# Peptides against a protein of PDB entry 4CIC, part 4

Target 1, 148 residues: chain A of PDB entry 4CIC
Amino acid sequence: KVSTKGHYGVQAMFDLAQHFGEGPVSLKSIAERQGLSEPYLEQLIAVLRKAGLVKSVRGAQGGYILAREPRDIKVGDIIRVLEGPIAPVESVSQDDPEHSLKFDFSVTKSVWEKVKKSIEEVLDSITLADMLKDAEEAQMAQGYMYYI
Target 2, 147 residues: chain B of PDB entry 4CIC
Amino acid sequence: KVSTKGHYGVQAMFDLAQHFGEGPVSLKSIAERQGLSEPYLEQLIAVLRKAGLVKSVRGAQGGYILAREPRDIKVGDIIRVLEGPIAPVESVSQDDPEHSLKFDFSVTKSVWEKVKKSIEEVLDSITLADMLKDAEEAQMAQGYMYY

## One batch from the design tools (peptide; made by RFdiffusion4, then SolubleMPNN)

Design b2_p27_7_s4
Fold by OpenDDE base, seed 1:
Structure b2_p27_7_s4 (fold): chain B 148 residues (1-148), chain C 147 residues (1-147), chain A 27 residues (1-27)
Amino acid sequence: as target 1 above (148 residues)
Amino acid sequence: as target 2 above (147 residues)
Amino acid sequence: SAADAFAAEGDAILLADGQEAFDEKAK
């Protein structure tokens, strides 16, 4: 599962991608468009900024921009920044050392590693540019349905 | 992420697969081998039994068996039974109806649907029989390194 | 209880650990 943090992070980054080249976008405007609380968005943006995915522009018309082109930002990059490494299973940090029969059943671990790899491959195959294209195609398809 | 429930469920089912054809396995023995608490395992097995993945055998030498052959049980089947439908994102059940601007951004939803599909495909591609084979191959490889 | 843990874990395949920490800081 992608966390709410990851989900909203991708939404916020996508909003910035939609405005890429138009100048800085205010957090308020992103929050309004994406239905996010401004304080929550501030936290997300702070993390994304520290990771170098977003830049802050200062001034009266300041705000945030993507730090890289939409084609150079993968969904996987956003998720890794916000959630860390994709873990397929929660580390059973059973701190209880006694029943830590680490039967690391290599076989069950391998199943989860396959799941992890699959998720990573999917997320790394999708860029913000791909998302923009998909959005444009969806809008055109809706527009054509209203004209028929 | 697969829940601990899903993880242990797969382990328990795999243990039953390893003993498939040997007769009923006690929950105690599964718990001991898999490092699970017996009460937790009882709950898992109850769900798996209700779903028809496991059968209970009564008697002095009773216990549990797989209800189907290992080749007919996918990891995805186990996960769906224990966790329900694979959801790639938590349903933002923000119960706060006001800020539920369901901007179902169709595009972001599509990303998560792709992730979901990928997970499902992987989990549905792996059977308990595949896991048994992988375990045997791993044991043979270790055995050959010691010779 | 083991039952409570089981019920809590039976919810959605959550990337649980990261979200609770973030939501708690947003409150």
Scores: peptide ipSAE 0.020, ipTM 0.745, DockQ to the pose 0.081; fails the geometry check
Fold by OpenDDE base, seed 2:
Structure b2_p27_7_s4 (fold): chain B 148 residues (1-148), chain C 147 residues (1-147), chain A 27 residues (1-27)
Amino acid sequence: as target 1 above (148 residues)
Amino acid sequence: as target 2 above (147 residues)
Amino acid sequence: SAADAFAAEGDAILLADGQEAFDEKAK
């Protein structure tokens, strides 16, 4: 499972993508639309800003914007920023020296590496622009179902 | 990340696969080889047994065996048994009625569904037999480096 | 207990270690 942080981070970034080119978006407005607490969103945005995915705009119409075009932001980029490297298995804390017989089960590690690679490939194949397109297509499809 | 439960479950199942055809393996021996606590392994094995992936053998040489051949057990089967359905996103507890404005962001859900599908495809493509083969190949490769 | 740890671990396939700390700070 993607962490709640990753999930909401992608959701927040997608909200910013939907408003890309319209100017800065307030955290309050994002929080309201996405069903997030404003304090939680502040934390997410702080991380995303530090990573250079989001920019803060100052002034009367201050807020946040995507730092890059939606096509230049992969879902994988967002996840890596928020969660760090996609690790397939939680690192069992190396700190217990006595359980040194960690058979470096290269084989089990290889399974998880394959999973990791697959996840990375998927997440790196999806941009915010792709998500925008999918949203537009979904809205059009819903619109057509109401006119039939 | 695969949960610790999933990770150790696959590890325990792989240990049983390595001993498949040799008879029942004690939990103690699995725990020792895999660096697991015996109580933790008992819990894992109980779940795996209930799911029909492992069998308990009674008697003087009692223990556990794979209930199926290694080729008939996918990593995905193990994970599903231990962790349930592979869910790409933690279900935010539906219980908070006030946050009802969960915009069914179909688009964000679709991203996670793609991730889920990809994970499932990978895990369902790997059997315990494949893992055994990989282990044998790795041992052979190490053996050749020492020579 | 080992049993309690086992029960708690069941839900999180892709949980990063820091998630509990982040969610607790968000409350």
Scores: peptide ipSAE 0.022, ipTM 0.766, DockQ to the pose 0.084; fails the geometry check
Fold by OpenDDE base, seed 3:
Structure b2_p27_7_s4 (fold): chain B 148 residues (1-148), chain C 147 residues (1-147), chain A 27 residues (1-27)
Amino acid sequence: as target 1 above (148 residues)
Amino acid sequence: as target 2 above (147 residues)
Amino acid sequence: SAADAFAAEGDAILLADGQEAFDEKAK
């Protein structure tokens, strides 16, 4: 499962992508469009900004913009920033390192590594630009259904 | 992430697979080999038994066995039994269903569905028999390094 | 209870360790 943090992070970044080139977007406007609390979004944006995915613009028309073009931001980049390395299994090692170390069956680890790799490949194959394109295609498909 | 429950469930099932055909295995022996508490394992086994992946054998040599051959049990089957449907995103819907429903951006959902599909494909491609084979190959490789 | 912890663990599949810390700070 992607955490709520990762999920909302991708939504917030996608909102910024939809407004890319239009200038800075206020946190309030993002929160309203994405159904997020403004305080929660502020925390997400702070992390994303520190990671260099988002820029803050100061002034009367201040707010946030993507720091890079949508094509240069992968979903995987967003998830890694918010959640850290994509780990398919919670490291059981934190609670009882002695017992966890003994039964690190290489075979079970290999299963989870395969899962990890698969997730990474998927998330790294999707950019914000791809998401924008998919949204446009979906809107066009809906528009055509109303004209038929 | 696979939950601790899913992780240990796969380990327990793999232990049973390693002993498949040798008769019933005690929970105590599985717990000792897998580094699990016996009470925790008892809970896992209860779920797996109810799902028909494990059978209980009664008697002096009682214990548990796989209900099916290792080749007929996918890792995905184990995970689905223990964790339910593989959902890539926690359904945000539980806390505020009204807000969660409005912002079900089809595009973000599609991303998570792709992730889900990928996970399912991987987990459904691996059987306990495949894991047994991998273990044997790893042991052989270690044995050859010592020669 | 151990049972409640077990039930709660079932929900935590891909929850990064950091979310407990984040949810604790959001309380």
Scores: peptide ipSAE 0.022, ipTM 0.761, DockQ to the pose 0.078; fails the geometry check
Fold by OpenDDE base, seed 5:
Structure b2_p27_7_s4 (fold): chain B 148 residues (1-148), chain C 147 residues (1-147), chain A 27 residues (1-27)
Amino acid sequence: as target 1 above (148 residues)
Amino acid sequence: as target 2 above (147 residues)
Amino acid sequence: SAADAFAAEGDAILLADGQEAFDEKAK
């Protein structure tokens, strides 16, 4: 389950992608459009900014912009920034130092590693540009349904 | 991230798979081998039993066994039983009734659905029998490193 | 704090909301 943080982070980044090239967007406007609290969004944006995915623009019409083109930002990049490495299972690092040397080939660990790899592959295959395209296609499909 | 419940559930089921055909295994023995608390394991086993993945055997040498052969139990089946449907993101069901009719094509929702599908495919591709085989292969590989 | 709530939410990619309740009851 993607954390609420990851989910809303992707939503916020997608909002910025939709406004890419239009100039800086205020946090307030993003929060309103995405149904997020402004304080929550402020925290998300701070992390994303620190990671270099978002830039702040100063001034009366200041706000935030994507630091890169939508095609150069993968969903996986956003998730990694917000949540860290996609770890399907918390490594119960049994800090038991004595069992350290046994190649604890946990067959269960291998299962979760396969899941991790699969998730990473999916998330790394989707860019913000892909999401924009999907949104456009969906809007067109809705438009056609009203004209029929 | 698979929940601790899912993780330990798979571990417990794998332990039962390793002992499949040897008779019933006590919860205590599973807990000891898998590094689980016995009370926690009791809760897991209760859910797994209710779902028909595990059977209880009564008697002095009673305990639990897999209800099916290891090849007939997918990791995905275990996870679904313990965690329910693999939902990558909680549907924020905005109970806002008025926006109900808009095909809220959340592009974000589609991303998470793709993730869900991928996870399900992986977990449904792995059986307890596959895990047993992987364990055997790993043991053989370790044996060859010492010779 | 809002920051602590934000940090706690990050851990649960595949954690079903119900497990916080389960882990709290296991204490």
Scores: peptide ipSAE 0.022, ipTM 0.768, DockQ to the pose 0.317; fails the geometry check

## One batch from the design tools (peptide; made by RFdiffusion4, then SolubleMPNN; from b2_p29_4, 19 letters changed)

Design b2_p29_4_s1
Fold by OpenDDE base, seed 3:
Structure b2_p29_4_s1 (fold): chain B 148 residues (1-148), chain C 147 residues (1-147), chain A 29 residues (1-29)
Amino acid sequence: as target 1 above (148 residues)
Amino acid sequence: as target 2 above (147 residues)
Amino acid sequence: DEEEEEEEEEEREEEELMSDEALELAVDE
C-alpha cells in the first residue's frame, strides 16, 4: 500500500511538473490546486527538498521547482523518498517480540518478494513526464467529446 | 501493502495446504507450526471459514481443512477475503472530511490503478499448489547441499 | 443474548485492533 503521504507527495510533484519551466510555484498555489492543506504540503515539500527532488527558490516570486526534469523523476523515486523502501507487507513493529514474525517461512517470503518486485517495476516505469503526457491525452480526449 | 492479517492468513492457509488430504488439522497444531497465537488464528480461521475457503470438521479428531484443492485457491483469493479489495493506497479514514482525498486527480488515480493491477496479477498467478511445489523444491535443494 | 454478546465481543476486538493500528500511526508523529 502507498500511504497518504506517498499519494499526496506524487500529486504535489505532478503539480510542479505541470509548471516546470514556468518558474517557481508557491506552496499556496499547489495546495489550492491539489486540495491539500498548506501545513501538510510544507512537510511533504521539506522531505522532497532534502532528498533533492525539489528546489526552493527565494524572493518575492519565490517558491518551489522540480530539481530535475520530469523525465528524470520516476514515481518510484518519489515513493522511496517519502515512505522508504517499498515493503509489500506491513512490518509488524519489532516492539512486540511475541508477535514478531518468527516463522519467516521462505515460501511466504517469496510471495511477498514477487509482489514487491512487481510494484517496484511499475513505479519505476512511470516518470513525471509520462504522467504529463497522460494528462494531455486525457484533456484532448475530453475536448474531442465536447465537439462530438 | 499486505496487512499482518493477510500475511498470517496466507501462512495458515499454506499450513492447511501442506496437510491437505491427511484429514482435519487442529488450530493448536497450526498455531504451533506457524508461530501464531491460537486466539488470533481462531479469528483468521473464522473469516476464512465464512468465505468458504476453509471447512470446520467436528469430532474428537476435529479441526479445519481447506474447502477446495490447493490448486483452486489463489493467494489473491485469500487476501481479498481477509483484507477486501486490494487497495494500492491506504484509504484515508473518511472521518476527517478535511483530509479526505478530495482531489482524485485522474492521472494520479491511473498510477495507483496500474499498481493495483500488477499486485492482483501477481497474487492471482500464485496458487497454494504453486507454493507447495516451491516448498518441495526448496527442501530438495537443501537436501542436495548436504550431500 | 448469546448472539448479542458474541457481536459485542467481535466489536470490542475490532476496536482493539483499530486502536493498536491507531497507536502505530501516533508514535511516528
Scores: peptide ipSAE 0.014, ipTM 0.754, DockQ to the pose 0.162
Fold by OpenDDE base, seed 1:
Structure b2_p29_4_s1 (fold): chain B 148 residues (1-148), chain C 147 residues (1-147), chain A 29 residues (1-29)
Amino acid sequence: as target 1 above (148 residues)
Amino acid sequence: as target 2 above (147 residues)
Amino acid sequence: DEEEEEEEEEEREEEELMSDEALELAVDE
């Protein structure tokens, strides 16, 4: 599962991608467009900035920009930054040593590894540029439906 | 993500698959082999039984069996029974109506739908029979390393 | 000092974000 953090992080990064090349956007403007709280978005952007996916621009017309072109940012890169390594199973807290009969169920582990790999392949196959293209195609399709 | 419930549910179903055709196994024996608490396993088995994946056998040698052959039970069937529909994103609680500017971000939703589909395809491609085969192959490989 | 304060503020903000997510997960149960 992708967390709420991952979901909104992808949404915020997509907003920045839509404005790529237009200059810095304010957090307030992103929050308003994406339906996010400004404080929550500040936290997300801080993490994304530290990871080098976003850059801060200082000044009266300051704000944030993508650090790279939309084609050079995968959805998987955003998720790995916000959530860490894609884990297919919630970490069974290994910390109960008594019931940690680590039945190294190599077979069950292999199922989850296959799921992990599949998720990674999907998320690494989608860039912010692909998302921009999908948005344009959707907008064109809606525009044509109003003219019929 | 698969929950702990889904993880242990698959593990318990796999244990039942390993004993398929040998008759009923006790919950105690499954719990001991799988490193599960017996009370937790009872809850899992109750759900799996209600869904028709497991059968209860009554009597002094009673216990549980798979309701179908291992080849006829997908990992995806087990997960859907225990966790419901595979959701790639945790449900953002839609309930805050104020900040629910449902920007129906059709694009973001489509990303998660692709992830969902991929997970479903993987889990529906793996049966308990496939897992049994993988276990046998792993055991043979270990046996050959000792010789 | 300023970089350490920014890192501590970022860590605190990450903990709050994780706590709010954990709270949202706990409310939907």
Scores: peptide ipSAE 0.016, ipTM 0.753, DockQ to the pose 0.020
Fold by OpenDDE base, seed 4:
Structure b2_p29_4_s1 (fold): chain B 148 residues (1-148), chain C 147 residues (1-147), chain A 29 residues (1-29)
Amino acid sequence: as target 1 above (148 residues)
Amino acid sequence: as target 2 above (147 residues)
Amino acid sequence: DEEEEEEEEEEREEEELMSDEALELAVDE
């Protein structure tokens, strides 16, 4: 599962992609458009900035911009920054170290590795530019439905 | 993410697949082989039984068996029974209906739907019979490393 | 009421963020 952090991080990065080339975007404006709290978004942006996906611009018209073009940022890059390596299984809470015979059941592990690989392939196949294109296509489709 | 319940459920179903055709397997023996607590396994088996993936056999040599052949049970079937529909994103707790502007941001939703579909395709491509075959191949490979 | 709900939502989001970090740390050990 993608965490809430990963979900909102992709949403915030997509907002920055929509404004790419228009200059710095304020956290407030992202928060308002994306339905996120400003404090939560500040934490997300701090992580994304540290990873070099986002740049901060200082000044009265300061804010944030994508560090790369939308075509050069994969959804998988965002998720790996926010959530680390994609884990297809929730870590079994190692609460009982004694009876957790980590029967490293090689066969079940291989199933989850196949799931992991599949998720990575999907997320690495989608760029922020692909998301922008999908949004434009959706808007055009809606626009045509209002004229019919 | 697959929950602990999904993980151990697949493991328990795989144990039953390894013993398919040998008769009923006791919960105790599954728990011992799979490193599970008997009470936890009992809960898993109850769900799997209710879904018709497992059958209970009564008697002194009673226990559980697969309800179908291993080739007719997908990993995806087990996961859907234990966890419900595969959700690629944790459901943002729908607690606040007002300010959850479910900005049904169609684009981000479409990303997660693609992930969901990919997971479903993988899990539906793997049967318990495929897992049995993979286990046999792994055992043979280990046997050859000792010579 | 709205400010208290917003603070509770922020606290929940912070707890979820910390819980996610704790879960990640448990995977790397």
Scores: peptide ipSAE 0.018, ipTM 0.764, DockQ to the pose 0.034
Fold by OpenDDE base, seed 2:
Structure b2_p29_4_s1 (fold): chain B 148 residues (1-148), chain C 147 residues (1-147), chain A 29 residues (1-29)
Amino acid sequence: as target 1 above (148 residues)
Amino acid sequence: as target 2 above (147 residues)
Amino acid sequence: DEEEEEEEEEEREEEELMSDEALELAVDE
């Protein structure tokens, strides 16, 4: 499962992508638009900033911006920063190698590795620019439903 | 994430697949081979039996068997029985529709739906028979490393 | 002593597993 942290982190990064090129966005404005608590968003932004995905701007019109163009940030990059490596199964402590037939563990592990690879391929195929495009297409589709 | 329940459920079903056609397997013997507590395995087997993936056999040589051939049981079938529908994100309560721009929620949701579909496609592409074949191939490969 | 610590660690992992299932069930109520 993608954690709540990963989910809200992608949502906050997508908000910053929607405002890319408009200047710094305040945490308060992101929190209000995305339905997040401001203290929780501060923690997410601190991690994303440390990873170099977000940049802080100081001053009276201070706030946060994407550190890269939306096309250069994958959803997989955001998830790996917030959650670490994609693990499809919780790491059952591999520590007791003695009692489990080493063979059965290898076959079940191969299933989870296939799942991991599939998740990574999907999340690395989606950029913030792709999400912006999907949002524009969805907005146009809703606009057409009101004109008919 | 696949839960510990899903992980151990697949492991227990794979043990039953390895013994398919040999007769009923005791829970004790599965627990010993798979490094599981017998009480925990009883709970897993109860769910799998109720779903019709496992069958109980009564008698002095009683125990459990697969209810279907290994080729007719997908890993996705086991996971859906133990965990329910594959949810790639914890269900953040969709209950406050008011404050989130409905549009942003739809785009982020589409990302998670793509992940869900990808996981389902992978898990539905793997049968217990495929896992048996992979185990045999891995055993042969280890045998060749000792020669 | 080591077997009791392994049984207490297995009981704690089972309690954590049951607590995580109880937390997942408590969020769906």
Scores: peptide ipSAE 0.017, ipTM 0.762, DockQ to the pose 0.050

